Peptides against a protein of PDB entry 3T7K. Designs and how they scored, part 62

Target 1, 248 residues: chain A of PDB entry 3T7K
Amino acid sequence: KAEKILARFNELPNYDLKAVCTGCFHDGFNEVDIEILNQLGIKIFDNIKETDKLNCIFAPKILRTEKFLKSLSFEPLKFALKPEFIIDLLKQIHSKKDKLSQININLFDYEINGINESIISKTKLPTKVFERANIRCINLVNDIPGGVDTIGSVLKAHGIEKINVLRSKKCTFEDIIPNDVSKQENGGIFKYVLIVTKASQVKKFTKLINDRDKNETILIVEWNWCVESIFHLNVDFTSKKNVLYQKK

## One batch from the design tools (peptide; aimed at target 1 L63 T65)

Design b2_p27_5_s2 (made by RFdiffusion4, then SolubleMPNN; from b2_p27_5, 13 letters changed)
Fold by OpenDDE base, seed 4:
Structure b2_p27_5_s2 (fold): chain B 248 residues (1-248), chain A 27 residues (1-27)
Amino acid sequence: as target 1 above (248 residues)
Amino acid sequence: YEEYIEKIKEENKKELKELEEKEKELE
């Protein structure tokens, strides 16, 4: 059926998209449309797997979903597109009224607002955002909204090698891991990096660290600090936004 | 087919709203 529908076109584009969707297409597509998209070089996957070499995200806007955040770690992310691309494409293909010999849809017309070429270009870098920032080992409180698994998965996708989950009420200094970074790059090096949710946790962890490991560098941030860093594919250590405690 | 596509559009709008609400709760 897909072949019959596409037979009216003399030339078919190859978009070469391997994509996931977030905030759109939850119910997927019918079998015919999936086949059509496949013939146009558009493959949509349900989940992110490294083996699939994903290069595209479909979303209506910048979202804080796991899929969206992880898409910025694709190598490279070639396109971040609005779902209207697929909608308009399928509409054009199924249209009986338009004697169109060619599909005339440009991918660049459907870019997600805020994901510009500068961001896309950074996904071509050989390093991940937190790797460039000299953050490889972090401490994460167990009561973080969204759950430690989801947050941890996103952070790992962006270059965090080790995530230590802290039980905030029961943890001691010995439970806190140092950020072991061997390479001094352009980013600030913090011995202890922590993601916390509450001011009480800041007080607790700063006391524990300062009492046992005096004069060490500490960075305590909110999850939003990580999110903003991901959205920009850059860590700005000069910004105080979402930083709860910093000791250089 | 137009009805089918319109349904997808509506579902996408609903999905986005639900996500936006969840994101606000997580902030």
Scores: peptide ipSAE 0.555, ipTM 0.928, DockQ to the pose 0.890
OpenDDE base, seeds 1, 2, 3, 5: peptide ipSAE 0.553, 0.555, 0.552, 0.554; ipTM 0.927, 0.928, 0.927, 0.928

Design b2_p27_5_s3 (made by RFdiffusion4, then SolubleMPNN; from b2_p27_5, 15 letters changed)
Fold by OpenDDE base, seed 4:
Structure b2_p27_5_s3 (fold): chain B 248 residues (1-248), chain A 27 residues (1-27)
Amino acid sequence: as target 1 above (248 residues)
Amino acid sequence: YEELLKKYEEENEKELKELLELEEKLK
């Protein structure tokens, strides 16, 4: 059926997209439309797998979903597109009225607002955002909204190698892991990096660390600190936004 | 495809609401 539908076109574009969707198309596409998209070089996946070499995200706007955040870790993210791209494309293809000999849809017209070339270019870097920031081992409180698995998965996608989950009510100093990174001359290295949800946790962890390891560097942040770092594909250590405690 | 558009808009609205609720819980 897809071949018959596409036979009316003299030339078919090859968009070369391997994509996931977020905030749109939750129920997926019918078999015919999937085949049409496949013939146009558009493959949509249900989940993110590294082996699929995904290069595209479909979303109506910048979102804080797991898929969107992880898409910024693609190598590279080539396109961040609005769902209207697919809608308009399929509409043109299925249209019996438009005797179009060619599909005339440019994917560049459907870019998500706020995902600019600067962001896209950073996804071509050989390193991940937290790797560049010398954050490889973090402590994450177990009561974080969204769950430690989801948050942890996003963080790992962006270069965090080890996530230590802290039982906030029961943890001791010995449960806190250091951010074991080699000292680079120009990069602020925090020995202890923690993502917390409450002020009480800040007080607790600062006390635990300072009592046992008094002169060490500490960074305690909210999840939003990580999100902003991901959206910018850069960690700004000069910003106090979403930083709860910092000791250099 | 108007139905598809409507569907994705509804899905988007739902997801955004859920995200906002999660964000408020983080404050």
Scores: peptide ipSAE 0.028, ipTM 0.553, DockQ to the pose 0.504
OpenDDE base, seeds 1, 2, 3, 5: peptide ipSAE 0.028, 0.027, 0.020, 0.016; ipTM 0.538, 0.549, 0.512, 0.407

Design b2_p27_5_s4 (made by RFdiffusion4, then SolubleMPNN; from b2_p27_5, 12 letters changed)
Fold by OpenDDE base, seed 4:
Structure b2_p27_5_s4 (fold): chain B 248 residues (1-248), chain A 27 residues (1-27)
Amino acid sequence: as target 1 above (248 residues)
Amino acid sequence: YEKYLEEIKKKNEEELKKLEELEKELE
């Protein structure tokens, strides 16, 4: 059936998209439309797997979903597109009224607002954003909204190798892991990096660390600090935004 | 088929609205 529908076109584009969707197409597509999309070089996956070499995200706008945040770690992310691309494409293909010899849908007309070429270009870098920031090991409180698994998965996608989950009420200094990175002369390296949710945790962890490991560097941030870093694919250590405590 | 696409659009809008509400609660 897909072949019959596409037979009316003299030439078919190859969009070469391997994509996931977030904030759109929750119910997926019918079998015919999936086949049509496949013939046009558009493959949509349900989940992110490294083996699939994903290069595209469909979303109506910038979102804080796991899929969206992880899409910025694709190698590279080639396109971030609005769902209207698929809708308009399928509409044109299924339209019997238009004597179209060619499919006239341009990917560049459907870019997600705020995902510009500067962001896309950074996804071509050989390193991940937190790797570049010398953040390899972090401590994450267990009561973080969204859950430690989701947050941890996003952070790992962006270059954090080790996620240590802290039981906020019961943790001791011995439970806190250091950020084990080689000292670089010109890089802001924090020995202890923590993501927390409330001021009481800041007070607790700063005390624990300062009492046992005096004069060490500490960075305590909110989850939003990580999100902003991901959205910009850059860590700005000069910004105090979403930083709860910093000791250099 | 046009009706089908319209339903998809509607569902997408609903999904977005839910996500926006969720994000506001988490911020």
Scores: peptide ipSAE 0.495, ipTM 0.910, DockQ to the pose 0.810
OpenDDE base, seeds 1, 2, 3, 5: peptide ipSAE 0.494, 0.495, 0.494, 0.494; ipTM 0.910, 0.910, 0.910, 0.910

Design b2_p27_6 (made by RFdiffusion4)
Pose (drawn by RFdiffusion4):
Structure b2_p27_6 (pose): chain A 234 residues (1-94, 102-181, 189-248), chain P 27 residues (1-27)
Amino acid sequence: KAEKILARFNELPNYDLKAVCTGCFHDGFNEVDIEILNQLGIKIFDNIKETDKLNCIFAPKILRTEKFLKSLSFEPLKFALKPEFIIDLLKQIHQININLFDYEINGINESIISKTKLPTKVFERANIRCINLVNDIPGGVDTIGSVLKAHGIEKINVLRSKKCTFEDIIPNDVIFKYVLIVTKASQVKKFTKLINDRDKNETILIVEWNWCVESIFHLNVDFTSKKNVLYQKK
Amino acid sequence: TEELEEEEEEVKELEEEVEEKYEEAME
């Protein structure tokens, strides 16, 4: 059936996209529209799986969804495209000349896309390997944890902030000896006291979640930035 | 937490806007 629709074309382009959508196309399209996209070398997965080697993201804009943040750890991310690409493409299909250049997500330029080819992840480059994360983090630890691991963090240690003792805190073994992601000033005081009591001469970095988000959007951890840094001892 | 809720609402709005554009294009 979709072949009939496509039989009217002399030649079909191979867009070669393995994409997820975020902020768009939350189910699929109709079955015909889907089979047409595959015939054009466009495959859209429901969720991100490391072994599908996704290279594209469809999104109306830069978004803070788990999918958009993880798309910045594709190997590599080749295209970050507005949904209008698929829309214009299916509109024309129903010769094909829709191109991959008229639909960039504004704010995601080549300099950022290109960093996804780097042989390292953003937090791996920053020597942030093992972190502690408060249990009450907005978004929940499973998701935030998945995003941070997708960006080079190997160990996520979750701290029940009200209950945890110094012994529960894991060092950042790879440089900051202790890295914590927190929500409340009430947590900064408790953790700096615990660590300063038990490991006085060592280094500490305490940041908000937004510090990690900014680092991912820039694919760079800027240690000279005070933005979203709650406490540091270096 | 409130910021995340606002972002989730914005994402739902964006999905609705994209769907409207898709339906209009298919018309």

Design b2_p27_6_s1 (made by RFdiffusion4, then SolubleMPNN; from b2_p27_6, 9 letters changed)
Fold by OpenDDE base, seed 4:
Structure b2_p27_6_s1 (fold): chain B 248 residues (1-248), chain A 27 residues (1-27)
Amino acid sequence: as target 1 above (248 residues)
Amino acid sequence: MEELKEEEKEVEELIKEVEKKYLEAMK
């Protein structure tokens, strides 16, 4: 069926997209549309797997979903596109009235607002955002909204190697892991990095660390700090936004 | 769950909007 539909076009574009969707197309596509998209070099996957070499995200806007956040870790992310790209494409293809001999849809017209070339270019870097920031091991409180598994998965996609989950009410100093990174000359390495949700946790963890490991560097942030870092593919250590406590 | 709780409602609304557009385009 797809071949018959596409036969009216003299030449078919090859978009070369391997994509996931978030905030759109929850119900997926019908079989014919999937075949059409495949013939146009658009492959849509249900889940993110590294082996699939994903290079595209479809979303209506910047979202804080697991898929969107992870898409910024693609190697590279080539395109972040609005779902209207697919909609307009399929609309044009299914249109019986259009005497169009060619598909006239340019994917560059469908870029997600806020994902610019600067962001895209950073996905071509050989390192991940938190790797570049010398954050390898983090402590994550167990009561984080969204759950430790989802948050942890996103963080790992962006270069965090080890995620230690802290039971906020029961944890002791011995439960807190250090950020084990080699001293690099040009970056403030925090020995302890923690993602917390409450001011009481800040007080608790700062006390535990300062009482047992004096004069060490501490970074305590909210999840939003990580999100902003991901959205910019850069950690700004000069910003106090979403930083709850820092000791350099 | 793909969506974080803080954005869940917004994401659901966006999904519905896109679905509506898709269905309309296929008519």
Scores: peptide ipSAE 0.367, ipTM 0.860, DockQ to the pose 0.564
OpenDDE base, seeds 1, 2, 3, 5: peptide ipSAE 0.339, 0.367, 0.363, 0.366; ipTM 0.838, 0.836, 0.835, 0.839; seed 1 fails the geometry check

Design b2_p27_6_s2 (made by RFdiffusion4, then SolubleMPNN; from b2_p27_6, 7 letters changed)
Fold by OpenDDE base, seed 4:
Structure b2_p27_6_s2 (fold): chain B 248 residues (1-248), chain A 27 residues (1-27)
Amino acid sequence: as target 1 above (248 residues)
Amino acid sequence: SEELKKEEEEVKELEKEVEKKYLEAMK
């Protein structure tokens, strides 16, 4: 059926997209549409796997979903597109009234607002955002909204190697892991990096660390700090936004 | 988290909107 539908076109584009969707197409596509998309070089995957070499995300806008956040870790992310790309494409293809001999849909017309070439270009870097920021090991409180698994998965996708989950009410200093990064000349390396949710946790962890490991560098942030860093594919250590405690 | 719930609701709403557009385009 897909071949018959596409036969009216003299030439078919090859978009070369390996994509996931978030905030759109929850119910997926019918079999014919999937076949059509495949013939156009558009493959949509249900889940993110590194082996699939995903290069595209479909979303109506910037979202804080796991898929969206992880898409910014693609190597590279070639396109971040609005779902209207697919909709308009399929609409043209299914149109019986359309005498068009060619599919006239340009990917660049469907870019997600806020994902610009600067962001896309950073996904071509050989390192991940947190790797570049010298954050390798972090401590994450167990009561974080969204769950430690989801948050952890996103962080790992962006270069965090080790995630230590802290039981906020029961943890001791010995449970806190250091950010084991060799001293590099450029940028402040924090020995202890923690993602917390409450002010009480800030007080607790700062006390624990300061009492046992005096004069060490500490960075305590909210999840939003990580999100913003991901959205910009850059960690701005000069910003105080979403930073709850910082000791350099 | 209330904020997270709101975000999830927003995502669901966006999904519905896109689905509506998709279905309309296929008519």
Scores: peptide ipSAE 0.574, ipTM 0.942, DockQ to the pose 0.880
OpenDDE base, seeds 1, 2, 3, 5: peptide ipSAE 0.571, 0.571, 0.571, 0.571; ipTM 0.941, 0.941, 0.941, 0.941

Design b2_p27_6_s3 (made by RFdiffusion4, then SolubleMPNN; from b2_p27_6, 10 letters changed)
Fold by OpenDDE base, seed 4:
Structure b2_p27_6_s3 (fold): chain B 248 residues (1-248), chain A 27 residues (1-27)
Amino acid sequence: as target 1 above (248 residues)
Amino acid sequence: MDELEKEKKEVEKLEEEVEKKYKEALE
């Protein structure tokens, strides 16, 4: 069926998209539309796998979903597109009235607001955002909204190698792992990096660390700090936004 | 909990809106 539908076009574009969707197309596509999209070089995957070499995200806007956050770790992310790209494309293809010899849909017209070329360009960097920030090992409280698995997965996608889950009520100093990064001369390396949810946790962890490992550098942040860092593909250590405690 | 729940609801709403547009494009 797809071939018959597409036969009316003299030339078909090859968009070369390997994409996931978030905030859109939850019910998927019909079989014919999937075939059409495939013939146009648009492959949609249900889940993110590194082996698939994904290069595109479809979303109506910037979202804090696992898929969206992970898409910014693609190597590279070529396109972040609104779902209207697919909708308009399929609409043109299914249109019986239009004596269209060619598909006239430009990917650049469907960019997600706020994902600019500067962000896209950073996905071409050989390093991940947290890797560049010298954050390799983090401590994550177990009561974090969204769950440690989801958050951990996102963080790993962005270059965090080790995630230590802290039982906030039962943890001791010995449960806190250091950020084992070789001293690079020019980067603010924090020995202890923690993601917490509550002020009480800040008090607890700062006390535990300061009592046992005096004069060490500590960074305690909210999840939003990580999200903002991902959205910008840059860690701004000068910003106090979403930083709960910092000791340099 | 409240913020995450709000976000989930927003995502669901967006999904519904896109689904509606998709279905309309096929009519």
Scores: peptide ipSAE 0.563, ipTM 0.935, DockQ to the pose 0.871
OpenDDE base, seeds 1, 2, 3, 5: peptide ipSAE 0.561, 0.560, 0.559, 0.560; ipTM 0.933, 0.934, 0.933, 0.933

Design b2_p27_6_s4 (made by RFdiffusion4, then SolubleMPNN; from b2_p27_6, 9 letters changed)
Fold by OpenDDE base, seed 4:
Structure b2_p27_6_s4 (fold): chain B 248 residues (1-248), chain A 27 residues (1-27)
Amino acid sequence: as target 1 above (248 residues)
Amino acid sequence: MEELEKEKEEEKKLIEEVEKKYKEAMS
């Protein structure tokens, strides 16, 4: 069926998209549309797998979903596109009007607002955002909204190697892991990095660390700090936004 | 919890809007 529909076009573009969707197309596509998209070099996957070499995200706007956040870790993310790209494409293809010689849909017209070339270019870097920031091991409180698995998965996609989940009410100093990174000359390496949700946790962890490991560097942030870092593909250590405690 | 719920609700609305557009385009 798809071949018959596409036969009216003299030439078909190859968009070369391997994509996931978030905030759109939850019900998927019909079989014919999937076949059409495949013939146009658009492959849509249900889940993110590294082996699929995903290069595209479809979303109406910047979202804080797991898929969106992970898409910024693609190597590279080539396109972040609005779902209207697919809609307009399929609409043009299904149009019964006269023999359209060519599909006239440009990917660049459907870029998600706020995902600019600067962001896209950073996805071509050989390192991940937290890797570049010398954050390898983090402590994550167990009561984090969204769950430790989701948050942890996103963080790992962005270069965190080890996620230590802290039982906020029961944890001791011995439960806190250091950020084991080699001293690099030009970056403030924090020995302890923690993602917390409450001011009481800040007080607890700062006390535990300062009492047992004096004069060490500590960074305690909210999840939003990580999100902002991901959205910019850069960690700004000069910003106090979403930083709950820092000791340099 | 409230922020997460708001985000989920927003996502749900966005999904619905896109689905509506898709259905309309295919009609």
Scores: peptide ipSAE 0.454, ipTM 0.890, DockQ to the pose 0.905
OpenDDE base, seeds 1, 2, 3, 5: peptide ipSAE 0.452, 0.449, 0.445, 0.449; ipTM 0.891, 0.889, 0.887, 0.888

Design b2_p27_7_s2 (made by RFdiffusion4, then SolubleMPNN; its pose is not in this set)
Fold by OpenDDE base, seed 3:
Structure b2_p27_7_s2 (fold): chain B 248 residues (1-248), chain A 27 residues (1-27)
Amino acid sequence: as target 1 above (248 residues)
Amino acid sequence: EEEEEKKKKEEEKEKERKKLEEELLAD
């Protein structure tokens, strides 16, 4: 069926997209449309797997979903597109009235607002955002919204190697892991990095660390600090936004 | 009055947490 539908076009584009969708196409695609998209070089996957070498995300806007956040770790992310790209493409293909010899849909017309070339270019870097920031080992409280597995998966996609889960009520100093990173000349290295959800946790962990390991560097942030860092593919250590405690 | 204000703030924080969880876990 797809071949018959596409036979009316003299030339078919090859978009070379390996994509996931978030915040759109919840009902999926019918078999014919999947075949059409495949013939146009558009492959849509249900889940993110490293082996698939994904290069595209479909979303209506910037989202805080696991898929969207992980898409910014693609190597590289080539396109972040609105779902209207697929909608308009399929509409044009299924249109019987248009004597169109060619498909006239440009990918660049469907870019997600706020994902610009500066962001896309950073996905071509050989390092991940937290790796560049010298954050490799973090402490994560167990009561974080979304769960430690989902949060941890996003953080790992962006270069965090080790995630230590802290049981907030029962943890001691010995349960807190250091961020073991080689000293770089120009980068602020924090010995202890923690993601917390409550002010009481800030008080607890700062006390535990300062009482046992005096004068060490500490960074305590909320999840939004990580999200903002991912959205910009850069950690801004000059910003106090979403930083709950910092000791240099 | 202070207890009611604390309760309200806790409820607002819980709503925010739930919203963040739902947003993250959405497909």
Scores: peptide ipSAE 0.341, ipTM 0.778, DockQ to the pose 0.718
OpenDDE base, seeds 1, 2, 4, 5: peptide ipSAE 0.340, 0.340, 0.341, 0.340; ipTM 0.778, 0.778, 0.780, 0.781

Design b2_p27_7_s3 (made by RFdiffusion4, then SolubleMPNN; its pose is not in this set)
Fold by OpenDDE base, seed 3:
Structure b2_p27_7_s3 (fold): chain B 248 residues (1-248), chain A 27 residues (1-27)
Amino acid sequence: as target 1 above (248 residues)
Amino acid sequence: DEEEKKKEEEEKKEKEREEFEKELLSE
């Protein structure tokens, strides 16, 4: 059926997209439209797997979903596109009225607002955002919204190797892991990095660390600090936004 | 009994999908 629909075009583009969707296309696609998209070099996956070598995300805007945050870790992310790309493409293909000899849809017209070439270019770097920031090992409180598994998965996609989950009410100093990174000449290294949800946790962890390991560097942040770092593919240590405690 | 089980499984899958597409918010 798809072949008959596409037969009216003399030439078909190959978009070479391996994509996931977030915040759009909840009902999926019918079999004919999937076949059409496949013939145009557009493959949509349900989930993110490293083996699929995904290079594209469809979303209406910048979102704080697991899929969107992880898409910024693709190697590289080639395109971040609005769902209207697919909608307009399929609409043009199904249109019987248009005497179009070719498909006239340009990917660059459908870029997600706020995902610019500067962001896309950073996905081509050999390192991940937290790796570049010398953050390898973090402590994460167990009561974080979204759950430690989801949050941890996003953080790992962006270069954090070890996530230590802290039981905020029962943890001791011995439960807190150091950020074990080799001293690079030009990078500020925090010995202890923690993601917390409450001011009471800041007070607790700062006391535990300062009482047992005096004069060490500490970074305590909110989840939003991680999100902003991911959205920019850069950690700004000069910003106090979403930083709850910092000791240099 | 089989139709109710299918409906419960579909509702569970839908909830799991909704949770999966949920924005990760801070408190």
Scores: peptide ipSAE 0.189, ipTM 0.623, DockQ to the pose 0.145
OpenDDE base, seeds 1, 2, 4, 5: peptide ipSAE 0.093, 0.154, 0.121, 0.186; ipTM 0.616, 0.619, 0.639, 0.624

Design b2_p27_8 (made by RFdiffusion4)
Pose (drawn by RFdiffusion4):
Structure b2_p27_8 (pose): chain A 234 residues (1-94, 102-181, 189-248), chain P 27 residues (1-27)
Amino acid sequence: KAEKILARFNELPNYDLKAVCTGCFHDGFNEVDIEILNQLGIKIFDNIKETDKLNCIFAPKILRTEKFLKSLSFEPLKFALKPEFIIDLLKQIHQININLFDYEINGINESIISKTKLPTKVFERANIRCINLVNDIPGGVDTIGSVLKAHGIEKINVLRSKKCTFEDIIPNDVIFKYVLIVTKASQVKKFTKLINDRDKNETILIVEWNWCVESIFHLNVDFTSKKNVLYQKK
Amino acid sequence: EELEEEEEEVEELEEEVEEKYQEMLEE
């Protein structure tokens, strides 16, 4: 059936996209529209799996969704495209000349896309390997944890902030000895006291979640930035 | 509260994109 629709075309382009959508196309399209996209070398997965080697993201703009943040750890991310690409493409299908250049997500330039080819992840480059995360983090630890691991963090230690003792805190073994992501000033005081009491001469970095988000959007951890840094001892 | 606002904004974007896709089908 989709073949009949496509039988009208002398030649079909191979867009070669393995993509997830975020902020768009929350189910699929109709079955015909889906089979057409595959015939054009466009495959859209429901969720991100490391072994599908996704290279594209469809999004109306830069978004803070798990999918958009994880797309910045594709190996490599080749295309970050507005949904209008698929829309214009299917509109024409129903010769094919829709191109991959008229639909960039504004704010995601080549300099950033290109960093996804780097042989390291953003937090791996920053020597942030093992972190502690408060249990009350907005978005929940499972999701935030998945995003941070997708960006080079190997160990996520979750701290029940009200209950945890110093012994619960894991060092950042790879440089900051202790890295914590927190929500409340009430947590900064408790953790700096605990660590200062028990490991006085060691280094500490305490940041908000937004510090990690900015680092992912820039694919760079800027240690000279005070933005979203709640406490540091270096 | 910021996360809830972001979730609402994503839902609104999805609705806008779906409307564009439906408009194209209706043409």

Design b2_p27_8_s1 (made by RFdiffusion4, then SolubleMPNN; from b2_p27_8, 12 letters changed)
Fold by OpenDDE base, seed 3:
Structure b2_p27_8_s1 (fold): chain B 248 residues (1-248), chain A 27 residues (1-27)
Amino acid sequence: as target 1 above (248 residues)
Amino acid sequence: DELKKEEEEIKKLIKEVEEKYEKMRKE
């Protein structure tokens, strides 16, 4: 059926998109539309897997969803597109009135606002954002909104190798893991990196660490610090935004 | 509360796109 529909076009584009969707197309597509999209080089996946070599995200706008945040770790992210791209494309294809010899939909007209070429270009870097920032091992409180699994998955996608989950009420100094990174000259290396949700946790962890390891560097941040770092694909250690405690 | 608000916003966005898609299919 898809072949019959597409037969009216003399030339078909190959968009070469391997995409996931967030904030759109939750119920998916009908069988015919999926076939059409496939013939146009648009493959939509339900989940993110590294083996699929995903290069595109569909979303109505910048979102803080797991899929959106992870899409910025694609190697590279080629396109971040609004769902209207697919809608308009399918609309044109299904239209019986237009003696269209060609599909006239340009990907560049459907870019998500705020995802610019500067961001896209950084996805071509050989390293991940937290890897570049010398953050390999982090401590994460167990009561973080969104859940440790989701947050952890996003962080891992962006180069964090080890996530230690802390039970905020019961944890001791021995439960806190160091960020085991070799000293590189050009970046601030923090021995202890923690993501927390409450001021009380800041007080607790700073005390625990300072009492046992007084001369060590500490970075305590909110989840928003990570999100902003991901959205910019850069960690700005000069910014105090979303930093709760810093000891250099 | 912020997470809930975000989830609700996402649900609305999803619905809007679904409505557009369904409308397109009926034309």
Scores: peptide ipSAE 0.584, ipTM 0.938, DockQ to the pose 0.936
OpenDDE base, seeds 1, 2, 4, 5: peptide ipSAE 0.583, 0.583, 0.584, 0.584; ipTM 0.938, 0.938, 0.938, 0.938

